# Designs tried in a protein design run: peptides against a protein of PDB entry 7C96. Part 7

Target 1, 73 residues: chain A of PDB entry 7C96
Amino acid sequence: PVIPDDFRCPISLELMKDPVIVSTGQTYERTCIEKWLQAGHGTCPKTQQTLTSTVLTPNYVLRSLIAQWCEAN

## One batch from the design tools (peptide; aimed at target 1 R8)

Design b1_p12_1_s4 (made by RFdiffusion4, then SolubleMPNN; from b1_p12_1, 6 letters changed)
Fold by OpenDDE base, seed 2:
Structure b1_p12_1_s4 (fold): chain B 73 residues (1-73), chain A 12 residues (1-12)
Amino acid sequence: as target 1 above (73 residues)
Amino acid sequence: FLEEVKENIEKY
């Protein structure tokens, strides 16, 4: 079935398994954003805004929603 | 990876 856009990582374009929120409020797959940060970037891939922090916060709500969607589809 | 990211971002 068609994967909801909000469930896809802006980087990989794949269904997120471990979604995390960056300081700009955007959500990415953990592995993707970690690679981006490790590459030396200090900006949000999607918005190009400077990150005020490199802390990645798990998006538990989205993770649950995705899990529910996967179970139903 | 970086080029792939740029390409994906440009698409959306």
Scores: peptide ipSAE 0.070, ipTM 0.698, DockQ to the pose 0.712
OpenDDE base, seeds 1, 3, 4, 5: peptide ipSAE 0.049, 0.033, 0.044, 0.040; ipTM 0.690, 0.633, 0.685, 0.668

Design b1_p12_2 (made by RFdiffusion4)
Pose (drawn by RFdiffusion4):
Structure b1_p12_2 (pose): chain A 73 residues (1-73), chain P 12 residues (1-12)
Amino acid sequence: as target 1 above (73 residues)
Amino acid sequence: SPLQMATATLQF
């Protein structure tokens, strides 16, 4: 059960299934960041940096790295 | 993390 922290969501602290990127460059689990934005925050959770967009973009390359790691282990 | 920022830069 040796899970690299880079693959963890800063909110869930678990492996990411649907990693998305916010305008600050930070990556979260979709369901976590979505709840954060639903609770009325307009800030990057990790950096407190205010957001310039609400667009969540899937981090496909990281989805690939996580998927690769999953099949090996 | 650096890895998450690097992958985010590539995606952008």

Design b1_p12_2_s1 (made by RFdiffusion4, then SolubleMPNN; from b1_p12_2, 6 letters changed)
Fold by OpenDDE base, seed 5:
Structure b1_p12_2_s1 (fold): chain B 73 residues (1-73), chain A 12 residues (1-12)
Amino acid sequence: as target 1 above (73 residues)
Amino acid sequence: SELQLRTAQLTL
């Protein structure tokens, strides 16, 4: 079935398994955003806004929604 | 790729 846009990582374009929120409020797959940061970038891939922090916060709500979607499909 | 990593909104 078609994967909802909100469930796909803006970087990998794949269904997120470990979604994390960055300082701009955007959500990415953990491994993807970590690689972006490790490459020396300090901006949000999607919005290009400067990140005020490199802290990654797990998006448990989204993880749960994605898990539910996967079970149903 | 390195090019992709340097461009925002592109797949790594």
Scores: peptide ipSAE 0.057, ipTM 0.699, DockQ to the pose 0.039
OpenDDE base, seeds 1, 2, 3, 4: peptide ipSAE 0.036, 0.051, 0.036, 0.035; ipTM 0.602, 0.638, 0.638, 0.593

Design b1_p12_2_s2 (made by RFdiffusion4, then SolubleMPNN; from b1_p12_2, 8 letters changed)
Fold by OpenDDE base, seed 2:
Structure b1_p12_2_s2 (fold): chain B 73 residues (1-73), chain A 12 residues (1-12)
Amino acid sequence: as target 1 above (73 residues)
Amino acid sequence: TPLQLQAAQQTL
């Protein structure tokens, strides 16, 4: 079935398994955003906004929604 | 931007 766009990582374009929120409010797959940051980037890939923090907050709500979707599909 | 996303993907 078609994967909802909101469930896909903006970087990998794949279904997120460990979604995390960056300071700009955007959500990415943890591994993807970590690699982006490790590469020396200090901006949000999607919005190009400067990140005010490198803290990655687990998006538990989205994780749950994705899990529910996967179970139903 | 598309360029940033491409750059990010290349780091994977």
Scores: peptide ipSAE 0.038, ipTM 0.701, DockQ to the pose 0.066
OpenDDE base, seeds 1, 3, 4, 5: peptide ipSAE 0.033, 0.036, 0.037, 0.035; ipTM 0.681, 0.698, 0.685, 0.679

Design b1_p12_2_s3 (made by RFdiffusion4, then SolubleMPNN; from b1_p12_2, 6 letters changed)
Fold by OpenDDE base, seed 5:
Structure b1_p12_2_s3 (fold): chain B 73 residues (1-73), chain A 12 residues (1-12)
Amino acid sequence: as target 1 above (73 residues)
Amino acid sequence: SELQLQTAALTR
C-alpha cells in the first residue's frame, strides 16, 4: 500500500520509526535530523528556517498513527 | 531541489 506522505521523513523519504519534532514544528526521523545537525547545519531541512533550538521532541502522536497504519497494512 | 540534495547526502 501507498505510505501517506505525512508518515515519511522529509530527509530519508522512508516511513518514520522514531519521529521527532524540531523547533520549526517539522517532524523528521531522529537519526536523519541528528546527522544533519552533527554535520553543522542549523536550519530546518524542509523549510530552511533557522532552528532556534537543537532540542528534538518525540512526536508520540505520529508514532502511534504510524504504528496503527503498519498494523493495518 | 535543495531538499533533494539534502536527502541524497543524508541517505548515504
Scores: peptide ipSAE 0.079, ipTM 0.732, DockQ to the pose 0.042
OpenDDE base, seeds 1, 2, 3, 4: peptide ipSAE 0.072, 0.056, 0.055, 0.051; ipTM 0.721, 0.706, 0.705, 0.697

Design b1_p12_2_s4 (made by RFdiffusion4, then SolubleMPNN; from b1_p12_2, 7 letters changed)
Fold by OpenDDE base, seed 5:
Structure b1_p12_2_s4 (fold): chain B 73 residues (1-73), chain A 12 residues (1-12)
Amino acid sequence: as target 1 above (73 residues)
Amino acid sequence: TELQLKTAELTK
């Protein structure tokens, strides 16, 4: 089935399993954004905005929505 | 695009 755009990581383009929110409010797959940060980048991959923090906040709501979608499809 | 380039690099 067609994966909703909001459920796909902007980096991997795959269905997110562990979505996390960065300081700009954008959500990415944890492993993807961690690699980005480890590479020395300090900006949001999607918006190019400078990250005010490197803290990654779990997006539990989205994780739940994706899980529900996966179960139904 | 720049985003596509970033995506390609991170999906390796």
Scores: peptide ipSAE 0.029, ipTM 0.644, DockQ to the pose 0.042
OpenDDE base, seeds 1, 2, 3, 4: peptide ipSAE 0.028, 0.026, 0.026, 0.024; ipTM 0.630, 0.620, 0.621, 0.612

Design b1_p12_3 (made by RFdiffusion4)
Pose (drawn by RFdiffusion4):
Structure b1_p12_3 (pose): chain A 73 residues (1-73), chain P 12 residues (1-12)
Amino acid sequence: as target 1 above (73 residues)
Amino acid sequence: AEEWSAEIKEQM
């Protein structure tokens, strides 16, 4: 069960199934960051940096890296 | 990291 931290969501602290990127460059689990934005916050959770967009963009390359790691282990 | 995550969740 040796899970690299880079693959963990800062909020869930678990492996990411649907990693998305916010305007600050930070990556979260979709369901976590969605709840954060639903609670009325307009800030990057990790950096407290205010957001310039609400667009969540899938981090496909990371999804690839996680998927690769998953099949090996 | 656990404490920070807990604080973020409390804010939700």

Design b1_p12_3_s1 (made by RFdiffusion4, then SolubleMPNN; from b1_p12_3, 8 letters changed)
Fold by OpenDDE base, seed 5:
Structure b1_p12_3_s1 (fold): chain B 73 residues (1-73), chain A 12 residues (1-12)
Amino acid sequence: as target 1 above (73 residues)
Amino acid sequence: MEEYAKKILESI
């Protein structure tokens, strides 16, 4: 089945398992964005905006939506 | 956008 764009990580292009929100409001797979940050980048991969914080907030709502989608498909 | 994603992956 076609994976909804909002459920795919902008970096890995895969269905997110542990989605986290960055300061710009964009959501990424945790492992992907952590690698990006650890590589010394301080910008949002998708928007190129400077991150005002490196705090990653779990997107539990999206995680739940993805889980529901996976269950149905 | 997919090419951009690949570029990101290569940089990490």
Scores: peptide ipSAE 0.337, ipTM 0.845, DockQ to the pose 0.786
OpenDDE base, seeds 1, 2, 3, 4: peptide ipSAE 0.306, 0.321, 0.191, 0.299; ipTM 0.837, 0.843, 0.797, 0.834

Design b1_p12_3_s2 (made by RFdiffusion4, then SolubleMPNN; from b1_p12_3, 9 letters changed)
Fold by OpenDDE base, seed 2:
Structure b1_p12_3_s2 (fold): chain B 73 residues (1-73), chain A 12 residues (1-12)
Amino acid sequence: as target 1 above (73 residues)
Amino acid sequence: SEAFAQQILESW
Protein backbone atom coordinates (compact mmCIF):
# COMPACT_ATOMS: atom_id res chain seq x y z
CA PRO B 1 0.00 0.00 0.00
CA VAL B 2 0.99 3.61 -0.51
CA ILE B 3 2.62 5.13 2.55
CA PRO B 4 1.20 8.54 3.49
CA ASP B 5 3.74 11.31 2.93
CA ASP B 6 3.32 12.49 6.51
CA PHE B 7 4.54 9.11 7.70
CA ARG B 8 7.77 9.31 5.72
CA CYS B 9 10.93 10.97 7.00
CA PRO B 10 11.78 14.00 4.86
CA ILE B 11 15.38 12.80 4.81
CA SER B 12 15.24 9.05 4.28
CA LEU B 13 11.85 9.09 2.56
CA GLU B 14 11.11 5.93 4.50
CA LEU B 15 8.37 5.09 6.96
CA MET B 16 9.37 6.58 10.30
CA LYS B 17 9.94 4.26 13.23
CA ASP B 18 11.17 6.75 15.80
CA PRO B 19 9.78 10.13 14.73
CA VAL B 20 11.09 13.18 16.58
CA ILE B 21 10.15 16.84 16.38
CA VAL B 22 12.77 19.56 16.02
CA SER B 23 12.41 23.14 17.23
CA THR B 24 10.83 24.23 13.95
CA GLY B 25 8.02 21.74 14.37
CA GLN B 26 9.15 19.44 11.58
CA THR B 27 9.33 15.72 12.23
CA TYR B 28 12.13 13.38 11.15
CA GLU B 29 13.37 9.90 11.85
CA ARG B 30 15.59 10.19 14.92
CA THR B 31 18.66 8.62 13.35
CA CYS B 32 18.43 10.84 10.30
CA ILE B 33 18.18 14.14 12.13
CA GLU B 34 20.85 13.11 14.62
CA LYS B 35 23.25 12.45 11.74
CA TRP B 36 22.38 15.83 10.28
CA LEU B 37 23.07 17.59 13.57
CA GLN B 38 26.23 15.58 14.13
CA ALA B 39 27.45 16.74 10.73
CA GLY B 40 27.47 20.25 12.14
CA HIS B 41 24.25 21.62 10.71
CA GLY B 42 22.15 24.00 12.73
CA THR B 43 19.18 24.28 10.41
CA CYS B 44 16.05 22.30 9.70
CA PRO B 45 16.70 20.07 6.66
CA LYS B 46 13.26 20.61 5.19
CA THR B 47 12.66 24.30 5.86
CA GLN B 48 16.22 25.59 6.24
CA GLN B 49 15.08 27.51 9.30
CA THR B 50 17.63 27.95 12.05
CA LEU B 51 17.07 25.57 14.92
CA THR B 52 16.60 27.38 18.22
CA SER B 53 17.35 24.16 20.07
CA THR B 54 18.94 20.82 19.33
CA VAL B 55 16.47 19.06 21.61
CA LEU B 56 14.57 16.30 19.84
CA THR B 57 11.08 15.59 21.11
CA PRO B 58 9.49 12.22 20.41
CA ASN B 59 6.36 12.55 18.31
CA TYR B 60 4.31 10.02 20.22
CA VAL B 61 1.09 10.75 18.39
CA LEU B 62 2.64 10.18 15.00
CA ARG B 63 4.45 7.11 16.26
CA SER B 64 1.11 5.68 17.31
CA LEU B 65 -0.59 6.61 14.06
CA ILE B 66 2.15 4.96 12.05
CA ALA B 67 1.94 1.85 14.20
CA GLN B 68 -1.80 1.69 13.66
CA TRP B 69 -1.35 2.15 9.93
CA CYS B 70 1.20 -0.64 9.81
CA GLU B 71 -1.14 -2.96 11.66
CA ALA B 72 -3.89 -2.28 9.16
CA ASN B 73 -1.68 -2.60 6.10
CA SER A 1 4.43 14.13 -4.16
CA GLU A 2 7.20 13.14 -1.77
CA ALA A 3 8.74 15.57 0.68
CA PHE A 4 12.50 16.09 0.71
CA ALA A 5 15.10 17.57 3.02
CA GLN A 6 16.27 20.32 0.70
CA GLN A 7 19.63 20.98 2.30
CA ILE A 8 20.55 17.32 2.28
CA LEU A 9 19.59 16.92 -1.35
CA GLU A 10 21.74 19.91 -2.18
CA SER A 11 24.77 19.18 -0.01
CA TRP A 12 24.88 15.40 0.38
Scores: peptide ipSAE 0.117, ipTM 0.749, DockQ to the pose 0.372
OpenDDE base, seeds 1, 3, 4, 5: peptide ipSAE 0.075, 0.073, 0.059, 0.086; ipTM 0.728, 0.724, 0.720, 0.736

Design b1_p12_3_s3 (made by RFdiffusion4, then SolubleMPNN; from b1_p12_3, 10 letters changed)
Fold by OpenDDE base, seed 5:
Structure b1_p12_3_s3 (fold): chain B 73 residues (1-73), chain A 12 residues (1-12)
Amino acid sequence: as target 1 above (73 residues)
Amino acid sequence: EKERAEKILASI
């Protein structure tokens, strides 16, 4: 079935399994955003805004919603 | 945005 846009990582375009929120409020798959940061980038891939912090916060709500969707589909 | 995403993915 069609994957809801909000459930797909802006980078990999795949269903997120470990979604994390960056300082701009955008959510990405952890591995994707970590690689982006490790490559020396300091901006948000989606918005191109400068990240005020490199802290990655787990998006547990989204993780749960995605898990529920996966169970039903 | 798909093209942009692909470029980003390829760069990491």
Scores: peptide ipSAE 0.428, ipTM 0.881, DockQ to the pose 0.723
OpenDDE base, seeds 1, 2, 3, 4: peptide ipSAE 0.410, 0.410, 0.409, 0.402; ipTM 0.877, 0.879, 0.878, 0.877

Design b1_p12_3_s4 (made by RFdiffusion4, then SolubleMPNN; from b1_p12_3, 8 letters changed)
Fold by OpenDDE base, seed 5:
Structure b1_p12_3_s4 (fold): chain B 73 residues (1-73), chain A 12 residues (1-12)
Amino acid sequence: as target 1 above (73 residues)
Amino acid sequence: EKEKAQEILESI
């Protein structure tokens, strides 16, 4: 089935399994965004906005929604 | 977005 856009990481374009929210409010797969940050980038991949923080907050709601979608598809 | 994603992946 077609993966909902909101369920795909903006970087990997794959279904997120460990979605995390960055300071700009965008959500990415943890592994992807961590690599981006480790590479020395200080901006949000999708919005190009400067990150005010490097803290990554787990998006539990989305994680749950994705899990539910996976169960049904 | 796909092209952008690929660019990002290549940079990390």
Scores: peptide ipSAE 0.353, ipTM 0.870, DockQ to the pose 0.804
OpenDDE base, seeds 1, 2, 3, 4: peptide ipSAE 0.314, 0.295, 0.333, 0.310; ipTM 0.861, 0.857, 0.867, 0.859

Design b1_p12_4 (made by RFdiffusion4)
Pose (drawn by RFdiffusion4):
Structure b1_p12_4 (pose): chain A 73 residues (1-73), chain P 12 residues (1-12)
Amino acid sequence: as target 1 above (73 residues)
Amino acid sequence: AAAEAALAARRA
């Protein structure tokens, strides 16, 4: 069960199934960041940096890295 | 290069 921290969501602290990127460059689990934005925050959770967009963009290359890691282990 | 950039962003 040796899970690299880079693959963890800063909020869930678990492996990411649907990693998305926010305008600051930080990556979260979709369901986590969605709840954060639903609770009225307009800030990057990790950096407290205020957001310039609400667009969540899938981090496909990271999805690929996680998927690759999953099959090996 | 894209994988490295994604991991670097994660460690930032």

Design b1_p12_4_s1 (made by RFdiffusion4, then SolubleMPNN; from b1_p12_4, 4 letters changed)
Fold by OpenDDE base, seed 5:
Structure b1_p12_4_s1 (fold): chain B 73 residues (1-73), chain A 12 residues (1-12)
Amino acid sequence: as target 1 above (73 residues)
Amino acid sequence: DEAEAALQAMRA
């Protein structure tokens, strides 16, 4: 089935398994954004805004929604 | 753009 855009990581374009929120409020797959930061980038991949923090906050709501979608599809 | 190129690098 077609994966909802909101459930796909803006970086990998794949269904997120461990979504995390960056300082700009955008959500990415943890592994992807960590690699992005490790590569020396200090901006939000999707919005290009400068990140005010490198703290990654788990998006539990989205994780749950994705899990529910996967169970149904 | 530059941002998109960087994203593609991460996807590879």
Scores: peptide ipSAE 0.444, ipTM 0.900, DockQ to the pose 0.039
OpenDDE base, seeds 1, 2, 3, 4: peptide ipSAE 0.432, 0.439, 0.434, 0.443; ipTM 0.898, 0.899, 0.898, 0.899

Design b1_p12_4_s2 (made by RFdiffusion4, then SolubleMPNN; from b1_p12_4, 5 letters changed)
Fold by OpenDDE base, seed 5:
Structure b1_p12_4_s2 (fold): chain B 73 residues (1-73), chain A 12 residues (1-12)
Amino acid sequence: as target 1 above (73 residues)
Amino acid sequence: SEAEAALERMRA
């Protein structure tokens, strides 16, 4: 089945397994955004906004929604 | 853009 856009990482374009929220409010797969930051980028891949923090917050709500979708499909 | 190019490299 077609993966909902909101469930796909803007970087990998794959279904997120460990979604995390950045300072801009956008969500990415943890490993992807960590690699992005490690490469020296200080902007949000999706919005190009400057990140005010490098803190990554787990998006448990989205993780749950994705899990529910996976179980149904 | 440079950002898009970097993302493409990560996806490769």
Scores: peptide ipSAE 0.474, ipTM 0.906, DockQ to the pose 0.037
OpenDDE base, seeds 1, 2, 3, 4: peptide ipSAE 0.457, 0.260, 0.460, 0.278; ipTM 0.903, 0.841, 0.905, 0.849

Design b1_p12_4_s3 (made by RFdiffusion4, then SolubleMPNN; from b1_p12_4, 6 letters changed)
Fold by OpenDDE base, seed 1:
Structure b1_p12_4_s3 (fold): chain B 73 residues (1-73), chain A 12 residues (1-12)
Amino acid sequence: as target 1 above (73 residues)
Amino acid sequence: SEAEEALKRRRE
């Protein structure tokens, strides 16, 4: 089945397993965004906005929605 | 956005 775009990491384009939210409100796979930040980038990959913080917040709601979708499809 | 499209192309 077609995976909803909101369930795919903007970086890997794969179904997210550990989605995290950055300061701009965008969500990415944890490992992907961590590598991006470690590479010296201080911007949001999707929006190019400067990150006001490098803190990554787990997106538990999305994680749950993805899990539910996977069970149904 | 242009940013997200560029990112997608980079990973494809």
Scores: peptide ipSAE 0.060, ipTM 0.704, DockQ to the pose 0.052
OpenDDE base, seeds 2, 3, 4, 5: peptide ipSAE 0.049, 0.043, 0.049, 0.049; ipTM 0.689, 0.654, 0.689, 0.670

Design b1_p12_4_s4 (made by RFdiffusion4, then SolubleMPNN; from b1_p12_4, 6 letters changed)
Fold by OpenDDE base, seed 1:
Structure b1_p12_4_s4 (fold): chain B 73 residues (1-73), chain A 12 residues (1-12)
Amino acid sequence: as target 1 above (73 residues)
Amino acid sequence: SAAAEALERRRE
């Protein structure tokens, strides 16, 4: 089945396992965004907006939705 | 999909 675009990490383009939200509201796979930040970038990969914080918030709702989709497909 | 199946196993 086709994976919904909203379930794919904008960086890896793969189904997210540990989705986290950045200050711009965009969601990425934790490992992907951490590597991006560690590389010295301070912007959102998708929107190019400057991040006001480097805090990563777990997207539990999306994580649950992905799990439900995986169970059905 | 294979990816979805793998993810399902880890989340259970």
Scores: peptide ipSAE 0.068, ipTM 0.737, DockQ to the pose 0.042
OpenDDE base, seeds 2, 3, 4, 5: peptide ipSAE 0.055, 0.033, 0.061, 0.066; ipTM 0.716, 0.672, 0.719, 0.734

Design b1_p12_5 (made by RFdiffusion4)
Pose (drawn by RFdiffusion4):
Structure b1_p12_5 (pose): chain A 73 residues (1-73), chain P 12 residues (1-12)
Amino acid sequence: as target 1 above (73 residues)
Amino acid sequence: VHSHTIERIEAK
C-alpha cells in the first residue's frame, strides 16, 4: 500500500480518481474542490490564493500516471 | 494547462 503523495488530493488525502486543475495550478479531487466552491469559497485551498476562474480542467496526464501506477500495484 | 503536481513529478 505504498501510495505516492503526489497522487493524493490535498483535501481527501486519498488517491485521486478525477483530478482537476484550478487556475492557480493546483490539483484536487473533483468532488472535493467542487464542495469547496459550493461552500462559497473563491480561493485555492492549498495556497489561499484567490481564483481567477471557476473552470475546473481535468489533469489528463496525471490521470495517466495514476492509472499506470494502479495497474503495476 | 499548468500543474504544480506535474512539476513535482517531473523534478524527480

Design b1_p12_5_s1 (made by RFdiffusion4, then SolubleMPNN; from b1_p12_5, 6 letters changed)
Fold by OpenDDE base, seed 3:
Structure b1_p12_5_s1 (fold): chain B 73 residues (1-73), chain A 12 residues (1-12)
Amino acid sequence: as target 1 above (73 residues)
Amino acid sequence: VYSKTLERILSR
């Protein structure tokens, strides 16, 4: 089945396992965005907007939706 | 704004 685009990490293009939200509101796979930040970047990969915070907030709703999708597919 | 070029670069 086709994986919904919103369920794929913008960086890895893979189904997200641990989605987290950055300050711009975009969601990424935790490991991907952490590597990006560790590399010294201070912008949102997708929007190129400057991050006002480096805090990563778990996207529990999306995590649940992905889990539900995986159960059905 | 989202850049398709950036997406390509990040995915490599």
Scores: peptide ipSAE 0.125, ipTM 0.709, DockQ to the pose 0.050
OpenDDE base, seeds 1, 2, 4, 5: peptide ipSAE 0.120, 0.108, 0.093, 0.124; ipTM 0.712, 0.705, 0.698, 0.722

Design b1_p12_5_s2 (made by RFdiffusion4, then SolubleMPNN; from b1_p12_5, 6 letters changed)
Fold by OpenDDE base, seed 3:
Structure b1_p12_5_s2 (fold): chain B 73 residues (1-73), chain A 12 residues (1-12)
Amino acid sequence: as target 1 above (73 residues)
Amino acid sequence: AYSKTLERILAR
């Protein structure tokens, strides 16, 4: 079925497995954003805003919603 | 699209 856009990583365009929130409030797949940061980038891929922190916060609510969606589809 | 460009870059 069609994957909701909010469930897909803005970078990989795939269903997120370990969604994390960056300082700008955007959510990405952990591995994708980590690679972006490791490449020396200090901006949010989607918004191009400068990140005020490199801390990645797990988006547990979204993770749960995605899991529920997967169970139903 | 921008997102697709990012995907290609980080996929390397």
Scores: peptide ipSAE 0.113, ipTM 0.730, DockQ to the pose 0.038
OpenDDE base, seeds 1, 2, 4, 5: peptide ipSAE 0.098, 0.085, 0.086, 0.104; ipTM 0.728, 0.711, 0.717, 0.729

Design b1_p12_5_s3 (made by RFdiffusion4, then SolubleMPNN; from b1_p12_5, 7 letters changed)
Fold by OpenDDE base, seed 1:
Structure b1_p12_5_s3 (fold): chain B 73 residues (1-73), chain A 12 residues (1-12)
Amino acid sequence: as target 1 above (73 residues)
Amino acid sequence: APSTTLERILSR
C-alpha cells in the first residue's frame, strides 16, 4: 500500500522508524538528521530554516501512528 | 528534487 507522506522521512523517503522533531517542527529519521548535523549543517534539511537548537525530540505520537499503520498494512 | 538530493548527500 501507499505510505502516507507524513510517515516518510524527508531525507531517506522511507517509512520512519525513529522519528525525531527539530526546532522548526519538521520530523526526520534520527539517523538521517544526526548525519546532517554531524556534517556541520545548522539548518533544517527540508525548509532551509536556521535551527534555533540542535536538540532532537522523539516524536512518540508519530511513531505510534506509524506502528498502527504498519499493523493494518 | 530536494529530498533525493539530501538522500544522496547523506548516503555518502
Scores: peptide ipSAE 0.168, ipTM 0.744, DockQ to the pose 0.038
OpenDDE base, seeds 2, 3, 4, 5: peptide ipSAE 0.163, 0.141, 0.132, 0.168; ipTM 0.741, 0.712, 0.727, 0.747

Design b1_p12_5_s4 (made by RFdiffusion4, then SolubleMPNN; from b1_p12_5, 5 letters changed)
Fold by OpenDDE base, seed 5:
Structure b1_p12_5_s4 (fold): chain B 73 residues (1-73), chain A 12 residues (1-12)
Amino acid sequence: as target 1 above (73 residues)
Amino acid sequence: VYSETLERILAR
């Protein structure tokens, strides 16, 4: 089935398994955004906005929604 | 640099 856009990582374009929120409010797959930060970037990949923090917050709600979607499809 | 980084991420 077609993966909802909101469930796909803006970087990998794949279904997120461990979604995390960055300071701009955008959500990415943890491994993707960590590699981005490790590469020395300090901006949001999608919006190009400067990150005010490099803290990654787990998006548990989205993780649950994706899990439910996977179970149903 | 931007594209190379994304490519590296996608390749994992």
Scores: peptide ipSAE 0.108, ipTM 0.708, DockQ to the pose 0.034
OpenDDE base, seeds 1, 2, 3, 4: peptide ipSAE 0.099, 0.095, 0.101, 0.091; ipTM 0.704, 0.700, 0.704, 0.693

Design b1_p12_6 (made by RFdiffusion4)
Pose (drawn by RFdiffusion4):
Structure b1_p12_6 (pose): chain A 73 residues (1-73), chain P 12 residues (1-12)
Amino acid sequence: as target 1 above (73 residues)
Amino acid sequence: LATLEAERDAFL
């Protein structure tokens, strides 16, 4: 069960199934960041940096790295 | 993981 931290969501602290990127460059689990934005925050959770967009963009390359790691282990 | 826990507790 040796899970690299880079693959963890800063909120869930678990492996990411649907990693998305916010305008600050930080990556979260979709369901986590969505709840954060639903609670009325307009800030990057990790950096407290205010957001310049609400667009969540999938981090496909990371999805690939996670998927690769998953099949090996 | 401990660093992420600490960051998470700080921003929540």

Design b1_p12_6_s1 (made by RFdiffusion4, then SolubleMPNN; from b1_p12_6, 8 letters changed)
Fold by OpenDDE base, seed 5:
Structure b1_p12_6_s1 (fold): chain B 73 residues (1-73), chain A 12 residues (1-12)
Amino acid sequence: as target 1 above (73 residues)
Amino acid sequence: MEELEKLREEAL
């Protein structure tokens, strides 16, 4: 089945398993964005906006939605 | 852009 765009990580382009929100409001797969930050980047991969914080907030709502989608498809 | 593309390749 076709994966909804909102459920795919902007980096891996794959279905997110552990989605996290960055300061710009964009959501990424945790492992992907962590690698990006560990590489020394301080910008949002998708928007190129400067991150005001490197704190990653779990997107529990999206995680739940993706889980529900996986169960139905 | 180049770094993002590289990251994508590594993530796949």
Scores: peptide ipSAE 0.211, ipTM 0.789, DockQ to the pose 0.112
OpenDDE base, seeds 1, 2, 3, 4: peptide ipSAE 0.204, 0.203, 0.200, 0.202; ipTM 0.787, 0.786, 0.785, 0.785

Design b1_p12_6_s2 (made by RFdiffusion4, then SolubleMPNN; from b1_p12_6, 7 letters changed)
Fold by OpenDDE base, seed 3:
Order: sequence, then structure tokens, then C-alpha cells
Structure b1_p12_6_s2 (fold): chain B 73 residues (1-73), chain A 12 residues (1-12)
Amino acid sequence: as target 1 above (73 residues)
Amino acid sequence: LEELEKQREEAL
């Protein structure tokens, strides 16, 4: 089945397993965004906006939605 | 966009 775009990491383009939210409100796979930040980038990969914080907040709602979708498909 | 794609590739 076709994976909804909102369920794909903007970096890996794969189904997210551990989605996290950055300061710009965009969501990425944890491992992907961590590598991005560790590489010295201080911007949001999708929007190119400067991150006001490097804190990564788990997107529990999206995780749940993805889980539900996976169960149904 | 091209540079962004390169950066994403390097991050993977």
C-alpha cells in the first residue's frame, strides 16, 4: 500500500518508527535528525529554518497513527 | 535543492 507522505521521514523518505518534532514543528525519524544535527547542521532539513533548539520531542500522536495504519495495512 | 539532497544523503 501507499505510505502517506506525513508518515515518511523527510530525510530518509521511509516510514517513521521513532518520530520526533524539532523546534520548527517538523517531524523526522529520530536517528535521521540526530545524524543531521551531529553533522553540524543547525537548520530544519525541510524548511531550512534555523532551529531555535536542538531538543527533540517524541511525536506520540504520529507514532500511534502510524501504528494504526500499519496494523490496517 | 541539490545541495540539500546531498546533505540528506550524507546524513543517512
Scores: peptide ipSAE 0.027, ipTM 0.634, DockQ to the pose 0.142
OpenDDE base, seeds 1, 2, 4, 5: peptide ipSAE 0.026, 0.027, 0.026, 0.026; ipTM 0.627, 0.592, 0.618, 0.625; seed 2 fails the geometry check

Design b1_p12_6_s3 (made by RFdiffusion4, then SolubleMPNN; from b1_p12_6, 9 letters changed)
Fold by OpenDDE base, seed 5:
Structure b1_p12_6_s3 (fold): chain B 73 residues (1-73), chain A 12 residues (1-12)
Amino acid sequence: as target 1 above (73 residues)
Amino acid sequence: MEELRKLREEAL
């Protein structure tokens, strides 16, 4: 089945397993965005906006939605 | 951007 775009990480282009939200409101796979930040980048990969914080907030709602989608597909 | 492309290639 076709994976909804909102369920795919902008970096890995794969179905997210541990989605996290950055300061710009964009969501990424945790491991992907952590590697980006560890590389010294201070911008949002998707929007190129400067991050006001490097805090990563778990997107529990999206995680749940993806889990439900996986169960149905 | 180039950095994002490289990151994607490494992630895949």
Scores: peptide ipSAE 0.182, ipTM 0.777, DockQ to the pose 0.120
OpenDDE base, seeds 1, 2, 3, 4: peptide ipSAE 0.169, 0.167, 0.168, 0.172; ipTM 0.775, 0.773, 0.771, 0.771

Design b1_p12_6_s4 (made by RFdiffusion4, then SolubleMPNN; from b1_p12_6, 7 letters changed)
Fold by OpenDDE base, seed 5:
Structure b1_p12_6_s4 (fold): chain B 73 residues (1-73), chain A 12 residues (1-12)
Amino acid sequence: as target 1 above (73 residues)
Amino acid sequence: MEELEKERQKAL
């Protein structure tokens, strides 16, 4: 089935397993955004906005929604 | 856009 856009990482374009929220409110796969930050980038990959923080917050709600979607599909 | 895409690929 077609994966909802909101369930795909903006970087990998794949279904997220460990979604995390950045300071801009966008969500990415943890490993993807960590590599992006480790590469020295200080902007949001999707919006190109400057990140005010490098803290990554787990998006538990989205993780749950994705899990539910996977169970049904 | 192209440069951003390249950087995204490096992050994969």
Scores: peptide ipSAE 0.072, ipTM 0.711, DockQ to the pose 0.176
OpenDDE base, seeds 1, 2, 3, 4: peptide ipSAE 0.063, 0.067, 0.065, 0.052; ipTM 0.701, 0.703, 0.700, 0.685

Design b1_p12_7 (made by RFdiffusion4)
Pose (drawn by RFdiffusion4):
Structure b1_p12_7 (pose): chain A 73 residues (1-73), chain P 12 residues (1-12)
Amino acid sequence: as target 1 above (73 residues)
Amino acid sequence: SLAQVEEEIAAR
């Protein structure tokens, strides 16, 4: 059960199934960041940096790295 | 809500 932290969501602290990127460059689990934005915050959770967009973009390359790590272990 | 957050960003 040796899970690299880079693959963890800063909010869930668990492995990411649907990693998305916010305008600050930080990556979260979709369901976590969605709740954060639903609670009325307009800030990057990790950096407190205010957001310039609400667009969540899938981090496909990370999804690939995680998927690769999953099959090996 | 998310809609309010979007409106606040658009108003900047």

